Peptides against a protein of PDB entry 3V4O. Designs and how they scored, part 46

Target 1, 234 residues: chain A of PDB entry 3V4O
Amino acid sequence: DQPLAKDKVALLIGNMNYREHPKLKAPLVDVYELTNLLRQLDFKVVSLLDLTEYEMRNAVDEFLLLLDKGVYGLLYYAGHGYENFGNSFMVPVDAPNPYRSENCLCVQNILKLMQEKETGLNVFLLDMCRKRNDYDDTIPILDALKVTANIVFGYATCQGAEAFEIQHSGLANGIFMKFLKDRLLEDKKITVLLDEVAEDMGKCHLTKGKQALEIRSSLSEKRALTDPIQGTEY

## One batch from the design tools (peptide; made by RFdiffusion4, then SolubleMPNN)

Design b1_p12_7_s4 (from b1_p12_7 with N3K R7Y Y8D)
Fold by OpenDDE base, seed 1:
Structure b1_p12_7_s4 (fold): chain B 234 residues (1-234), chain A 12 residues (1-12)
Amino acid sequence: as target 1 above (234 residues)
Amino acid sequence: SNKLQSYDPELK
């Protein structure tokens, strides 16, 4: 009954040193810590920081090349972003101010491409704001997604809301990663794991009324990040 | 006394 992954691949992107937007700090630490955790889970992890649009697109392309039938794919992004009409956009560090969808990477487009690879699991962890970008009135016309029932979105915040990082004298995690890292190694269905993270985050006095985790999933199987890779024994 | 920093891009 144990689900198996053909392989496990993760792309982690942390953008913080923006040219035309406020600089961030947490993505550095968050990407690093998540990298270590996912590697403990036998993920093949590519971690990149401060990517331009060109570099981000290339990274996604390379990530997609590593995906195939039954492969677990995980995309983590920490940085500036926005959400228009249910579509999430990751903002490269060289994006203009203001930016438009043409300057950014649409997560749902990436999902479509992942589905074409017949992946076993598609996990998106988006640590970014989800406020509407009023400077972009473009309504993306996206192709219909396939019914794969293997999709999990973990949004660091609610629709229309902001994501935050904690400012200390030194480096600190973003709010999402602060709680995610404590549970990521648990052998639980990924949606259950994220739900527990959401509860932990909900107890944080700093973000009450400001930030809450949203889980959006279509996952019909009990798949976990801890699922073993096919042909391997642990 | 923790302070939160928003990921808001503060678009112009």
Scores: peptide ipSAE 0.409, ipTM 0.881, DockQ to the pose 0.812
Fold by OpenDDE base, seed 4:
Structure b1_p12_7_s4 (fold): chain B 234 residues (1-234), chain A 12 residues (1-12)
Amino acid sequence: as target 1 above (234 residues)
Amino acid sequence: SNKLQSYDPELK
C-alpha cells in the first residue's frame, strides 16, 4: 500500500568558491555526504560544485530532462542565496556583487517546471541564507503553480535569517546537513523526517536563536525518500 | 571549540 516512485532523481549543487563574495567551506562536505546517502536510497544523483550561472542553468535543464510522471525529484542547494517576496534565489559563483535576480536561479521557477513533468514528489533542501536582498527590488512574475500536493521545502534557516556552517580543524559542515544526515535514511514520511531533524537542530547550542529549520509542505500522501521504485524489488 | 561561519553574502 506504500507509495511507489517511477524513479528517483536528485540534483545537488554546492557553491563555495565565489568570485565576488565570501568563500564557504561546508558545501563541499555536505554535498559529498548527501550524495552518498541518497545513492543508498537508490536515487540517481548528480552532484556538482562551484557552478557559474550558465552551468547552473544547464544543470537544472538536464535535471528536468530526467523527470517524468511519478518520478521523485530532489533539489539540494548549499551556498549563498537570498529570499525576496517569498521567492528563493540560488547564487552562482560568478554572480556580481551585488547580485540581482537576473543573476540567480529562482527555485520557485524550477518547481513550476517540475510540476509540468507531473512528478510524484518534489523536494527542495535549501541550505542558504534567507535574508532579503536590498539591492534587488525586482518583483518576479512567476507562473501560477498547479495544485499537485507533492511539494516539500526544507529551509536550513528561518525566513529573513542566516544559515551557518561549523568549522573545526579545517573541516566544515552546515548545521542543516549535520543533523539531516543522521536521519535521512529513515523510512518515514519526508515531512516527519524533517520535523525530527528540526528538533535535533534545535538542541544545538551553537545556533540556538540564530538558525532553525523551516518546513513548508503541501504533501497529501505518505511519501518517503525510502519509497521503492516501481518495478523493482528491494 | 567550534567556529560559526555565516552564509551571509555580505553584499556591498
Scores: peptide ipSAE 0.444, ipTM 0.897, DockQ to the pose 0.783
Fold by OpenDDE base, seed 3:
Structure b1_p12_7_s4 (fold): chain B 234 residues (1-234), chain A 12 residues (1-12)
Amino acid sequence: as target 1 above (234 residues)
Amino acid sequence: SNKLQSYDPELK
């Protein structure tokens, strides 16, 4: 049986022009390219750049309002970030230096809220560093997650590692997006698709030994980004 | 030609 999505909604955030941190370049192009691809997959896409903490929280709230039972939700983030104790934190452009968890958005908290919406699929594509933030020693206590078996994390890099962008005479693309964009439209289970992206990335000599895709998933159904929306004919 | 730039914020 072909899995169906009630709807498909994506929030794409690219943070580049940080006030107190090094500026990035790739998120601009990466968000643009991913937007076009997801729209081809009939996602309703909201793409935002250079969000403050307030704006990011509002964007996530609005994104959550679009989620409902059976809806495919995809969150893409490109920018500065860190990972403490298995929790991923996205850094707004107005974050202080150094920043703490209270200044950032916790992805796992967003996941918890998505689960409450009984989504059909929860995909997180995180193009950020996963190094520990030594300036934040707070151990977060997160709410317990439900067993929904519809979760996919695509980390641009390994735990404790850095993510990179490739610069070409002023232009830049993230390593993750460079390979993801080549396969994103394929009609394959999302975990299989990402696994192939991981292999492609692994063949890149530029980032060999520096960056590798990590997939963390609990997906009991053959869900693909190409799955048709219920009530529509494709 | 190709240059890698880390997303590391280099916190201070």
Scores: peptide ipSAE 0.419, ipTM 0.885, DockQ to the pose 0.770
Fold by OpenDDE base, seed 5:
Structure b1_p12_7_s4 (fold): chain B 234 residues (1-234), chain A 12 residues (1-12)
Amino acid sequence: as target 1 above (234 residues)
Amino acid sequence: SNKLQSYDPELK
């Protein structure tokens, strides 16, 4: 009984050329590599780099328009970010220093909107720091999430910790993507796949004790990124 | 020869 996706849609955002924050290098290559992999999995992929707040919000809106009942939605983000009170915030390239939640995009709000679309699977791959932003004392009031049992978060690092990129001979890859790309095409339940990535990353001597993959999921079905699409969307 | 760079935004 093979699970089927109505469609498979991914939005990939890589922010690196920040105006008021340290510039990053890995998002460029990481977005490119992930784009190629997801397209091999028959995802419809929109890949964008260095988005302002306005552009990020527009990209998310357009992404949501492609979602519908039974559609697999995947959001990947690489860049600066923070986590306050269990809420993840993606930082646009034009964010001030310091920034607050009003300057950023809340991932959990996006999840709420995806649930309204009755998606078949919601995957978030967040390659960013998860440290508390002490300059933002706002306690967000989020709408209650539905019980959809189709949610998977892959955090590049554990709560309160930093994420890193590896630089070698002028090139850079995020630690998360370095290991994710080796297993992403495997035909396995997405949580099982990420668990294997976590073990691979845990063996990395460079980030041992500094960065660890966290999987947060509520997934009651054996859903995989390799699941075939219904109809003729190929 | 590999170097780590943190994604820490270094807030002011």
Scores: peptide ipSAE 0.441, ipTM 0.897, DockQ to the pose 0.770

Design b1_p12_8_s1 (from b1_p12_8, 4 letters changed)
Fold by OpenDDE base, seed 4:
Structure b1_p12_8_s1 (fold): chain B 234 residues (1-234), chain A 12 residues (1-12)
Amino acid sequence: as target 1 above (234 residues)
Amino acid sequence: MNTALTGEIAPE
């Protein structure tokens, strides 16, 4: 039986021009390329760059409004980030220095909200650093997640490590997107697809020993980004 | 000012 999506919606955020933190370059091209790829997969894509905290929260809220039972939801983020106690935080461009969790968006909190929508698939592609923020010792108290078995995290880097941009003149992909874009259109279970991306990263001299993809998933069904939208498959 | 490739949430 071919899995079907009720709809497919993606929110892509690329933060580059930080006010009080180092500027980035890769998110621009990464968001652009991923947008084009996801559109080929019939995703409804909202792509935004350089969002303030307020704008990011609004974007997430609007994204959540598009989610419903059986909908595939994909959140991509490229920018500064950190991970404290297993919680991933996306850093808005207007975040203070230092920033704390109250200044950032917690991915796991977004996941919780996505679960409430009874989505068919929740994919998070996080191209950000995962180092601990020593300036934030707050332990987030989050509501327990439901057991939905439809969650996939693709972390551009391993826990406690940094994600990197390719050092290249002009606009170039981040390391994660460099490999992801070559496989994203493949008709494979999303976890299998990401596993292959991980292997590609491991074989490349640019990333070997430097950056490794981490896949964290609870996906009980063979869901793929290529899955057709219900009512359009025939 | 932020840039939006798609959508209406943020100004281009």
Scores: peptide ipSAE 0.016, ipTM 0.552, DockQ to the pose 0.034
Fold by OpenDDE base, seed 1:
Structure b1_p12_8_s1 (fold): chain B 234 residues (1-234), chain A 12 residues (1-12)
Amino acid sequence: as target 1 above (234 residues)
Amino acid sequence: MNTALTGEIAPE
Protein backbone atom coordinates (compact mmCIF):
# COMPACT_ATOMS: atom_id res chain seq x y z
CA ASP B 1 0.00 0.00 0.00
CA GLN B 2 1.12 3.51 -0.77
CA PRO B 3 2.16 5.36 2.36
CA LEU B 4 0.20 8.51 3.00
CA ALA B 5 1.08 11.65 4.84
CA LYS B 6 -1.47 13.41 6.98
CA ASP B 7 0.26 16.59 5.91
CA LYS B 8 3.74 17.68 4.94
CA VAL B 9 5.50 20.56 6.65
CA ALA B 10 9.02 21.84 6.25
CA LEU B 11 11.11 24.43 8.04
CA LEU B 12 14.11 25.69 6.14
CA ILE B 13 16.71 27.84 7.84
CA GLY B 14 19.65 29.41 6.11
CA ASN B 15 22.11 31.41 8.16
CA MET B 16 24.74 33.38 6.30
CA ASN B 17 25.33 36.80 7.72
CA TYR B 18 26.89 35.96 11.02
CA ARG B 19 27.84 38.78 13.29
CA GLU B 20 30.81 37.19 14.96
CA HIS B 21 31.67 34.40 12.53
CA PRO B 22 32.64 34.04 8.89
CA LYS B 23 29.84 34.85 6.51
CA LEU B 24 28.50 32.23 4.15
CA LYS B 25 26.98 32.47 0.69
CA ALA B 26 25.37 29.21 -0.27
CA PRO B 27 22.47 29.11 2.21
CA LEU B 28 20.62 31.80 0.30
CA VAL B 29 20.49 29.82 -2.90
CA ASP B 30 20.11 26.51 -1.15
CA VAL B 31 17.07 27.57 0.83
CA TYR B 32 15.49 29.13 -2.21
CA GLU B 33 15.91 26.09 -4.40
CA LEU B 34 14.88 23.65 -1.73
CA THR B 35 11.79 25.72 -1.05
CA ASN B 36 10.72 25.45 -4.65
CA LEU B 37 11.35 21.75 -4.75
CA LEU B 38 9.49 20.99 -1.56
CA ARG B 39 6.57 23.07 -2.74
CA GLN B 40 6.38 20.86 -5.78
CA LEU B 41 6.15 17.98 -3.37
CA ASP B 42 3.17 19.64 -1.67
CA PHE B 43 5.04 20.58 1.44
CA LYS B 44 3.96 23.54 3.43
CA VAL B 45 7.25 25.35 3.63
CA VAL B 46 8.48 28.03 5.96
CA SER B 47 11.80 29.39 4.79
CA LEU B 48 13.79 31.80 6.89
CA LEU B 49 17.19 33.41 6.52
CA ASP B 50 19.68 34.83 8.99
CA LEU B 51 17.92 34.03 12.22
CA THR B 52 19.00 35.08 15.65
CA GLU B 53 18.81 32.62 18.47
CA TYR B 54 15.49 34.02 19.56
CA GLU B 55 14.09 33.88 16.06
CA MET B 56 15.34 30.37 15.46
CA ARG B 57 13.74 29.10 18.63
CA ASN B 58 10.49 30.77 17.71
CA ALA B 59 10.62 29.33 14.22
CA VAL B 60 11.13 25.86 15.58
CA ASP B 61 8.29 26.32 18.02
CA GLU B 62 5.96 27.41 15.26
CA PHE B 63 7.11 24.54 13.10
CA LEU B 64 6.33 22.08 15.85
CA LEU B 65 2.83 23.50 16.18
CA LEU B 66 2.18 22.45 12.61
CA LEU B 67 3.16 18.88 13.30
CA ASP B 68 0.70 16.23 14.36
CA LYS B 69 0.04 12.54 14.07
CA GLY B 70 1.03 11.26 10.67
CA VAL B 71 2.46 14.56 9.46
CA TYR B 72 5.73 14.55 7.59
CA GLY B 73 8.15 16.98 9.15
CA LEU B 74 11.29 18.14 7.43
CA LEU B 75 13.91 20.41 8.94
CA TYR B 76 16.62 21.79 6.72
CA TYR B 77 19.46 23.87 8.05
CA ALA B 78 22.30 25.52 6.23
CA GLY B 79 24.81 27.49 8.22
CA HIS B 80 27.49 27.15 10.80
CA GLY B 81 27.20 24.28 13.16
CA TYR B 82 29.04 21.77 15.23
CA GLU B 83 28.58 18.36 16.72
CA ASN B 84 29.50 17.41 20.25
CA PHE B 85 28.95 13.93 21.61
CA GLY B 86 26.66 13.01 18.76
CA ASN B 87 24.47 16.06 19.17
CA SER B 88 24.15 18.55 16.34
CA PHE B 89 23.97 22.24 17.09
CA MET B 90 22.74 24.90 14.70
CA VAL B 91 24.40 28.27 15.18
CA PRO B 92 22.29 31.44 15.07
CA VAL B 93 23.66 34.50 13.34
CA ASP B 94 23.97 36.40 16.59
CA ALA B 95 25.89 33.67 18.35
CA PRO B 96 28.93 34.88 20.24
CA ASN B 97 32.46 33.91 19.43
CA PRO B 98 33.09 31.40 20.70
CA TYR B 99 29.61 29.97 20.93
CA ARG B 100 28.35 27.31 23.27
CA SER B 101 25.44 24.93 23.26
CA GLU B 102 23.39 27.39 25.24
CA ASN B 103 23.67 29.79 22.31
CA CYS B 104 22.62 27.21 19.76
CA LEU B 105 19.74 24.94 18.89
CA CYS B 106 20.15 21.24 19.46
CA VAL B 107 18.75 19.17 16.63
CA GLN B 108 18.22 16.11 18.78
CA ASN B 109 16.08 18.15 21.11
CA ILE B 110 13.95 19.17 18.17
CA LEU B 111 13.69 15.54 17.16
CA LYS B 112 12.44 14.66 20.61
CA LEU B 113 9.73 17.25 20.32
CA MET B 114 8.80 16.03 16.87
CA GLN B 115 8.43 12.52 18.20
CA GLU B 116 6.01 13.78 20.78
CA LYS B 117 3.82 14.91 17.91
CA GLU B 118 3.66 11.35 16.60
CA THR B 119 4.76 12.46 13.16
CA GLY B 120 4.73 10.05 10.28
CA LEU B 121 8.21 10.97 9.15
CA ASN B 122 11.01 13.09 10.56
CA VAL B 123 13.63 14.22 8.08
CA PHE B 124 16.63 16.32 9.01
CA LEU B 125 18.85 17.72 6.32
CA LEU B 126 21.80 19.37 7.98
CA ASP B 127 24.15 21.31 5.77
CA MET B 128 26.65 22.37 8.36
CA CYS B 129 30.00 21.45 9.73
CA ARG B 130 30.13 18.63 12.20
CA LYS B 131 33.42 19.33 13.86
CA ARG B 132 33.66 19.31 17.60
CA ASN B 133 33.43 22.66 19.31
CA ASP B 134 36.39 22.69 21.64
CA TYR B 135 35.05 25.73 23.44
CA ASP B 136 32.06 23.79 24.68
CA ASP B 137 32.53 20.60 26.60
CA THR B 138 29.03 20.54 27.99
CA ILE B 139 27.29 17.24 27.58
CA PRO B 140 23.66 17.93 26.82
CA ILE B 141 21.19 16.11 28.97
CA LEU B 142 18.58 14.84 26.58
CA ASP B 143 15.68 12.56 27.19
CA ALA B 144 15.83 9.20 25.56
CA LEU B 145 14.29 9.14 22.13
CA LYS B 146 11.23 7.07 21.46
CA VAL B 147 11.39 4.15 19.10
CA THR B 148 9.38 5.60 16.26
CA ALA B 149 11.30 4.10 13.35
CA ASN B 150 10.60 7.15 11.22
CA ILE B 151 13.77 9.20 11.50
CA VAL B 152 16.11 10.15 8.70
CA PHE B 153 19.20 12.29 9.01
CA GLY B 154 21.03 13.55 6.00
CA TYR B 155 24.28 15.11 7.07
CA ALA B 156 26.00 17.12 4.38
CA THR B 157 29.29 15.91 5.75
CA CYS B 158 30.62 13.07 7.82
CA GLN B 159 31.13 13.19 11.53
CA GLY B 160 33.97 15.42 12.56
CA ALA B 161 34.26 16.95 9.12
CA GLU B 162 33.42 20.24 7.46
CA ALA B 163 30.82 21.16 4.89
CA PHE B 164 31.77 23.34 1.96
CA GLU B 165 30.36 25.69 -0.60
CA ILE B 166 30.94 25.52 -4.31
CA GLN B 167 33.64 27.87 -5.47
CA HIS B 168 32.08 30.32 -7.87
CA SER B 169 32.31 34.01 -8.48
CA GLY B 170 28.59 34.36 -8.08
CA LEU B 171 25.97 32.72 -5.96
CA ALA B 172 26.22 28.97 -5.89
CA ASN B 173 24.87 26.02 -3.98
CA GLY B 174 26.52 24.30 -1.16
CA ILE B 175 27.99 20.96 -2.05
CA PHE B 176 25.16 19.03 -0.48
CA MET B 177 22.38 20.95 -2.18
CA LYS B 178 24.12 20.73 -5.54
CA PHE B 179 23.48 17.03 -5.59
CA LEU B 180 20.33 16.87 -3.50
CA LYS B 181 18.37 19.15 -5.78
CA ASP B 182 18.87 16.84 -8.73
CA ARG B 183 17.16 13.93 -7.03
CA LEU B 184 14.79 15.39 -4.48
CA LEU B 185 11.71 15.01 -6.67
CA GLU B 186 12.29 11.34 -7.33
CA ASP B 187 9.62 8.99 -6.07
CA LYS B 188 11.85 6.88 -3.90
CA LYS B 189 12.14 5.97 -0.28
CA ILE B 190 13.89 8.92 1.28
CA THR B 191 16.85 6.86 2.44
CA VAL B 192 17.31 5.41 -1.03
CA LEU B 193 17.13 8.86 -2.50
CA LEU B 194 19.77 10.13 -0.12
CA ASP B 195 21.96 7.14 -0.83
CA GLU B 196 21.92 8.05 -4.48
CA VAL B 197 22.81 11.62 -3.59
CA ALA B 198 25.69 10.29 -1.57
CA GLU B 199 26.89 8.28 -4.53
CA ASP B 200 26.69 11.31 -6.77
CA MET B 201 28.77 13.29 -4.33
CA GLY B 202 31.27 10.50 -4.12
CA LYS B 203 31.74 10.32 -7.85
CA CYS B 204 32.27 14.02 -8.32
CA HIS B 205 35.91 15.00 -8.61
CA LEU B 206 35.22 18.22 -6.74
CA THR B 207 33.96 16.49 -3.65
CA LYS B 208 35.65 13.11 -3.68
CA GLY B 209 37.81 12.86 -0.62
CA LYS B 210 36.64 16.24 0.58
CA GLN B 211 33.01 15.92 1.57
CA ALA B 212 30.80 12.89 1.96
CA LEU B 213 27.13 12.62 2.79
CA GLU B 214 26.23 10.62 5.86
CA ILE B 215 22.83 9.03 6.22
CA ARG B 216 21.49 7.95 9.57
CA SER B 217 18.08 6.37 9.61
CA SER B 218 15.70 4.23 11.56
CA LEU B 219 13.03 4.44 8.89
CA SER B 220 11.24 1.12 8.74
CA GLU B 221 8.62 2.05 6.16
CA LYS B 222 8.90 2.98 2.52
CA ARG B 223 8.26 6.65 3.11
CA ALA B 224 9.07 9.14 0.40
CA LEU B 225 8.88 12.89 0.16
CA THR B 226 6.60 12.27 -2.81
CA ASP B 227 4.05 10.42 -0.71
CA PRO B 228 0.56 11.82 -1.27
CA ILE B 229 -1.24 13.72 1.39
CA GLN B 230 -4.34 11.96 2.63
CA GLY B 231 -7.32 12.95 0.58
CA THR B 232 -5.28 13.86 -2.47
CA GLU B 233 -4.35 10.41 -3.69
CA TYR B 234 -4.33 9.66 -7.38
CA MET A 1 -2.85 23.80 -2.13
CA ASN A 2 0.35 24.13 -0.20
CA THR A 3 1.74 27.32 1.22
CA ALA A 4 5.26 28.60 0.91
CA LEU A 5 6.52 31.34 3.17
CA THR A 6 9.89 32.96 2.78
CA GLY A 7 11.25 35.54 5.13
CA GLU A 8 14.51 37.25 5.86
CA ILE A 9 14.51 38.15 9.50
CA ALA A 10 17.90 39.69 10.07
CA PRO A 11 19.32 41.99 7.45
CA GLU A 12 23.02 42.64 7.12
Scores: peptide ipSAE 0.016, ipTM 0.511, DockQ to the pose 0.029
Fold by OpenDDE base, seed 3:
Structure b1_p12_8_s1 (fold): chain B 234 residues (1-234), chain A 12 residues (1-12)
Amino acid sequence: as target 1 above (234 residues)
Amino acid sequence: MNTALTGEIAPE
């Protein structure tokens, strides 16, 4: 039986022009290319660049309003980030230096809210560093997640490590998107697809020993980004 | 924080 999505919605955020932190280049190209690919997969895509904290929170709120029972939700983020105690934080462009958790958006909190919508699939693609922020010693107390078995995390880098972008004279993809874009349209279970992306990264001279994709999932069904939207199977 | 890589991406 072919799995069906009630709808497919994606929010893509690329932060690069930071006010008090190093500027990035790859998010512009990465968001653009991912947008085009997801649209080919019949996702409704909202793509935003260089969001302040206020704008990011609003974007997430609007994204959540589009989610409902059986909807596939995908959140992609490219920019600065950190991970403290297993919680991933996305850094807005207007974040202070140093930034703390109250200045950032916690991905796990977003996941909690997505679960409340009874989504069919929750995919997080996080192209950011996962190093600990030593300036933030806050231990967040998060509510326990529901057991929905429909969650996939694609971390561009392993825990405690950095994500990279290629420095060229012109615009180029980040490392993660470089490999992801080659496989994203494949009709495969999303975890299998990401595993193949991980293998591709591992076979590359530039990335071997430098950056490795980490997949963290609880996905009990064969869900793919290529799954048709209900009512459009034929 | 993202770190920049230099060089060409090529398979092994």
Scores: peptide ipSAE 0.018, ipTM 0.580, DockQ to the pose 0.144; fails the geometry check
Fold by OpenDDE base, seed 5:
Structure b1_p12_8_s1 (fold): chain B 234 residues (1-234), chain A 12 residues (1-12)
Amino acid sequence: as target 1 above (234 residues)
Amino acid sequence: MNTALTGEIAPE
């Protein structure tokens, strides 16, 4: 009666050492910690840091090759980003200043390709800013998404807002990962889990009015990251 | 672009 995953695959990308943009620190720690957590959940995890545009596109292509019918796919990104007209763009480390959509990877395009694989669950965890990029006037023409009812977006911040790193002398998590890591292993529907993370963030006085988690989902089944893989005895 | 939070949050 419990939902089963055909397999569970995750791609984690953390971009920090930008060539023409401010350098970041949190993605290193966040990717590392998330990798360990997802492996405990029996995900096959590919974790990559400081990817150029070419490398990011290749990583996504390779990730898609691991997806198939019933597979759980999770994409995590930590780095610079922006959102124009409801489309999220991940910024490679070699992106020019200013960057435009042709220099970046569109998350919604990746989602479309994941839907074509007939995945069992599509989870996007985006730890990036969602402010509009005024230097990009491109209006993307995206194909209509299929109605698969298996999509979950966890945005580290609300629409039009910024995502923050904690300013510590040493290595520290970003705000999103700070709260996510405490609940990620819980056996709960992924949207319920993220909702609880949102509440935890909301209780923190430092993030009130500054950063709030947004959950966007169309998930009609009780799917969890803890769901067992088909053919395994858990 | 990600911005650094100026406030100190205790590590969990």
Scores: peptide ipSAE 0.020, ipTM 0.601, DockQ to the pose 0.166; fails the geometry check

Design b1_p12_8_s2 (from b1_p12_8, 4 letters changed)
Fold by OpenDDE base, seed 3:
Structure b1_p12_8_s2 (fold): chain B 234 residues (1-234), chain A 12 residues (1-12)
Amino acid sequence: as target 1 above (234 residues)
Amino acid sequence: MTTALTGEIAPE
């Protein structure tokens, strides 16, 4: 039988106008285009730009309130970030220089909270750098995650590597979104879809050897972003 | 400052 979602909710965050760090350009276009695509997939989408730490935490809290048993939750982030000891940190626009984990939002903590909601699918699309932050030696003690087999991480770049945006005179996508947008509407298991995106990135001369998509997943069911919402006329 | 491209999160 076709898998069903009780509902589909997405939070998209694009941070580009940093106060104490280099400004970015791609998040504006990437968030906009992803918003339009996810709405075509019947996601309830909230898209926000240039969030402070306080605003980001509030946005995540509100996002979590919409999650419940069987709901598909998708979190997209484009902006500065880092990864320490397997934990991904999203950097708010008002983060100090240098920033530490206490100034940032930990993705794995958000995942823990999503698991408590008994969601049907948890998708994280992280378009950020994954280099270690040498200015933060804190090792966070996180609670163990549950075994839910409904988790998908799409990292725009490899562990320890950087994510890039296309530098043009006008507005342009980041490298990850450039390829993701061409396949996002396909009716395929989300991990299969992302794998095809990874292949596209690998075949392109522009990105070959520069940026590679990493997929980290534990998904035991054939869940797709195209899955119908339960109770609809689809 | 927050710039929203879409609406606020609202529960059903």
Scores: peptide ipSAE 0.010, ipTM 0.540, DockQ to the pose 0.027
Fold by OpenDDE base, seed 5:
Structure b1_p12_8_s2 (fold): chain B 234 residues (1-234), chain A 12 residues (1-12)
Amino acid sequence: as target 1 above (234 residues)
Amino acid sequence: MTTALTGEIAPE
């Protein structure tokens, strides 16, 4: 029996043109390519670039409105970020220098809200650095997460490390998307798919010792991005 | 912060 999704919704955010931080290149290409792939998987995709804090919060709110019981939700972020005490923070383009948690969006808070929607699957693909922000001493007090056994995190890099983009004059993918895009359409459990992406990344001599994919999951069912939407005939 | 990786990885 193949699992069914009530619906499939994705929010993709790529921040590159920062006002007070180094500009990035990869998010433009990465968001575009991921958009096309997810649409082939029958996701309803909202793709946004260069969002301010206000715009990011609004985008997340609108995304949450599309979630409901049994819906597959996927959040992809490419941009600057940091991780403090196990909490991931996405940095808006208008964030000050230095930025703090109050200027950023906490991924774990979004996860909590997704759990309240009783989603069928929650996937986070975070293409950002995970280094500690020494300028932010805030210890977030988060409510305990529910035990939903439907959560998958794909971190582009390991804890405490940096995520990289290819430094070229032309358009190029970030390291994470370079490998992810080759496998994203495979009909496999999402954790298995990401594990294979991790292996592919590990074989690249340029990323050895520099960047490694981390998968963090509590997924008790064989859920795949290829799962059909309930009520659809294929 | 995301850093540029210098290396010979061809754009896809």
Scores: peptide ipSAE 0.020, ipTM 0.594, DockQ to the pose 0.158
Fold by OpenDDE base, seed 2:
Structure b1_p12_8_s2 (fold): chain B 234 residues (1-234), chain A 12 residues (1-12)
Amino acid sequence: as target 1 above (234 residues)
Amino acid sequence: MTTALTGEIAPE
């Protein structure tokens, strides 16, 4: 009855110290806090900061090697990004100014590769801007995705909008993580959990009219981040 | 069966 994960693996990337773009602050704290929470959920977590394009691609490749049938895979990214024609692009710290798709990692391409692993659950938490990059005129041609019904996207902001971090003299969370961290350990279907996070953001005066969470999913089973790993006792 | 790795937060 209780859904089981064959294993639970997460890759967390926080990019802050960009060479040719504005530096960020929140990814540091957000990655640390999310790492701690996911470890409490028995995820095997790899957390990396300030990755070049080469390092990001290698990290994703290594992450994919850990995925297999029934494994829960979670990819979290905090940093600069953009969205063109429904494709999300993560920007490495050594990206040129302006950057193009060839300089960045396409999330939907990663999803395709994850589907080939026959994972039990694919979760993407993308804390980045989703504005159109006018300097990139490439129209992506993606292969059709398989119908796996195990995909969840949590976008920190709406289509065409920006994601923000809390203005603070010291270290502070991004807006998305501020609310996500309060609910992440709850034993709920992941889409229900994210929906509650969205409501929390909507009720807060800090985010009203500024930033809203978008959930995009095809999840036909009641899968939760709290689901036990097969062969373990809880 | 492949054993998943755990890593510390590291700058690269």
Scores: peptide ipSAE 0.016, ipTM 0.483, DockQ to the pose 0.025
Fold by OpenDDE base, seed 4:
Structure b1_p12_8_s2 (fold): chain B 234 residues (1-234), chain A 12 residues (1-12)
Amino acid sequence: as target 1 above (234 residues)
Amino acid sequence: MTTALTGEIAPE
């Protein structure tokens, strides 16, 4: 049976112009290109750049309001980040130096809220570093996640490692998006699609031993980003 | 429906 989405909604955040941290370049292009691709997949896309903590939290709240039972939700983030104790933290552009979890948005907390919406699919594409933040020794206490079997994480890099953008004089994709964009429109289970992206990254000399895609999923159905929206005909 | 990119972009 062909899986159907009640709707498809994506929030894309690219943070580049940090006040107290190194500025980035790739998120601009990456968010732009991903926006266009997801639109071709009939996602309703909200794309935002350089968000403060307040703006990021508001964006997430608005995103959650668009989610409902059976809706495909996709969150993409490109920017500074860290991972402590398996929890991913997105760093707003106005985060202090050093930043702590209280200054950042926890992805797993967002996931928990998405689960409450009974979404059909939850996809997180996180193009950020996953190194431990030694300046934050707080162990976050998060609510237990439900067993929804509809979760896919695509980490641009492996645990404890850094994510990179291509050093270019002009605007260029980050490494993750460089490979993701070539396959995103394929009609394949999202985990299979990401696995192919991982293989492509592995074949590139620029990424060997430097950056590897990690897929973490609990997806019991053959859900694809290409799945049609219920009530629509193509 | 797609919302256009928003936010402040400073020169690189």
Scores: peptide ipSAE 0.018, ipTM 0.506, DockQ to the pose 0.038

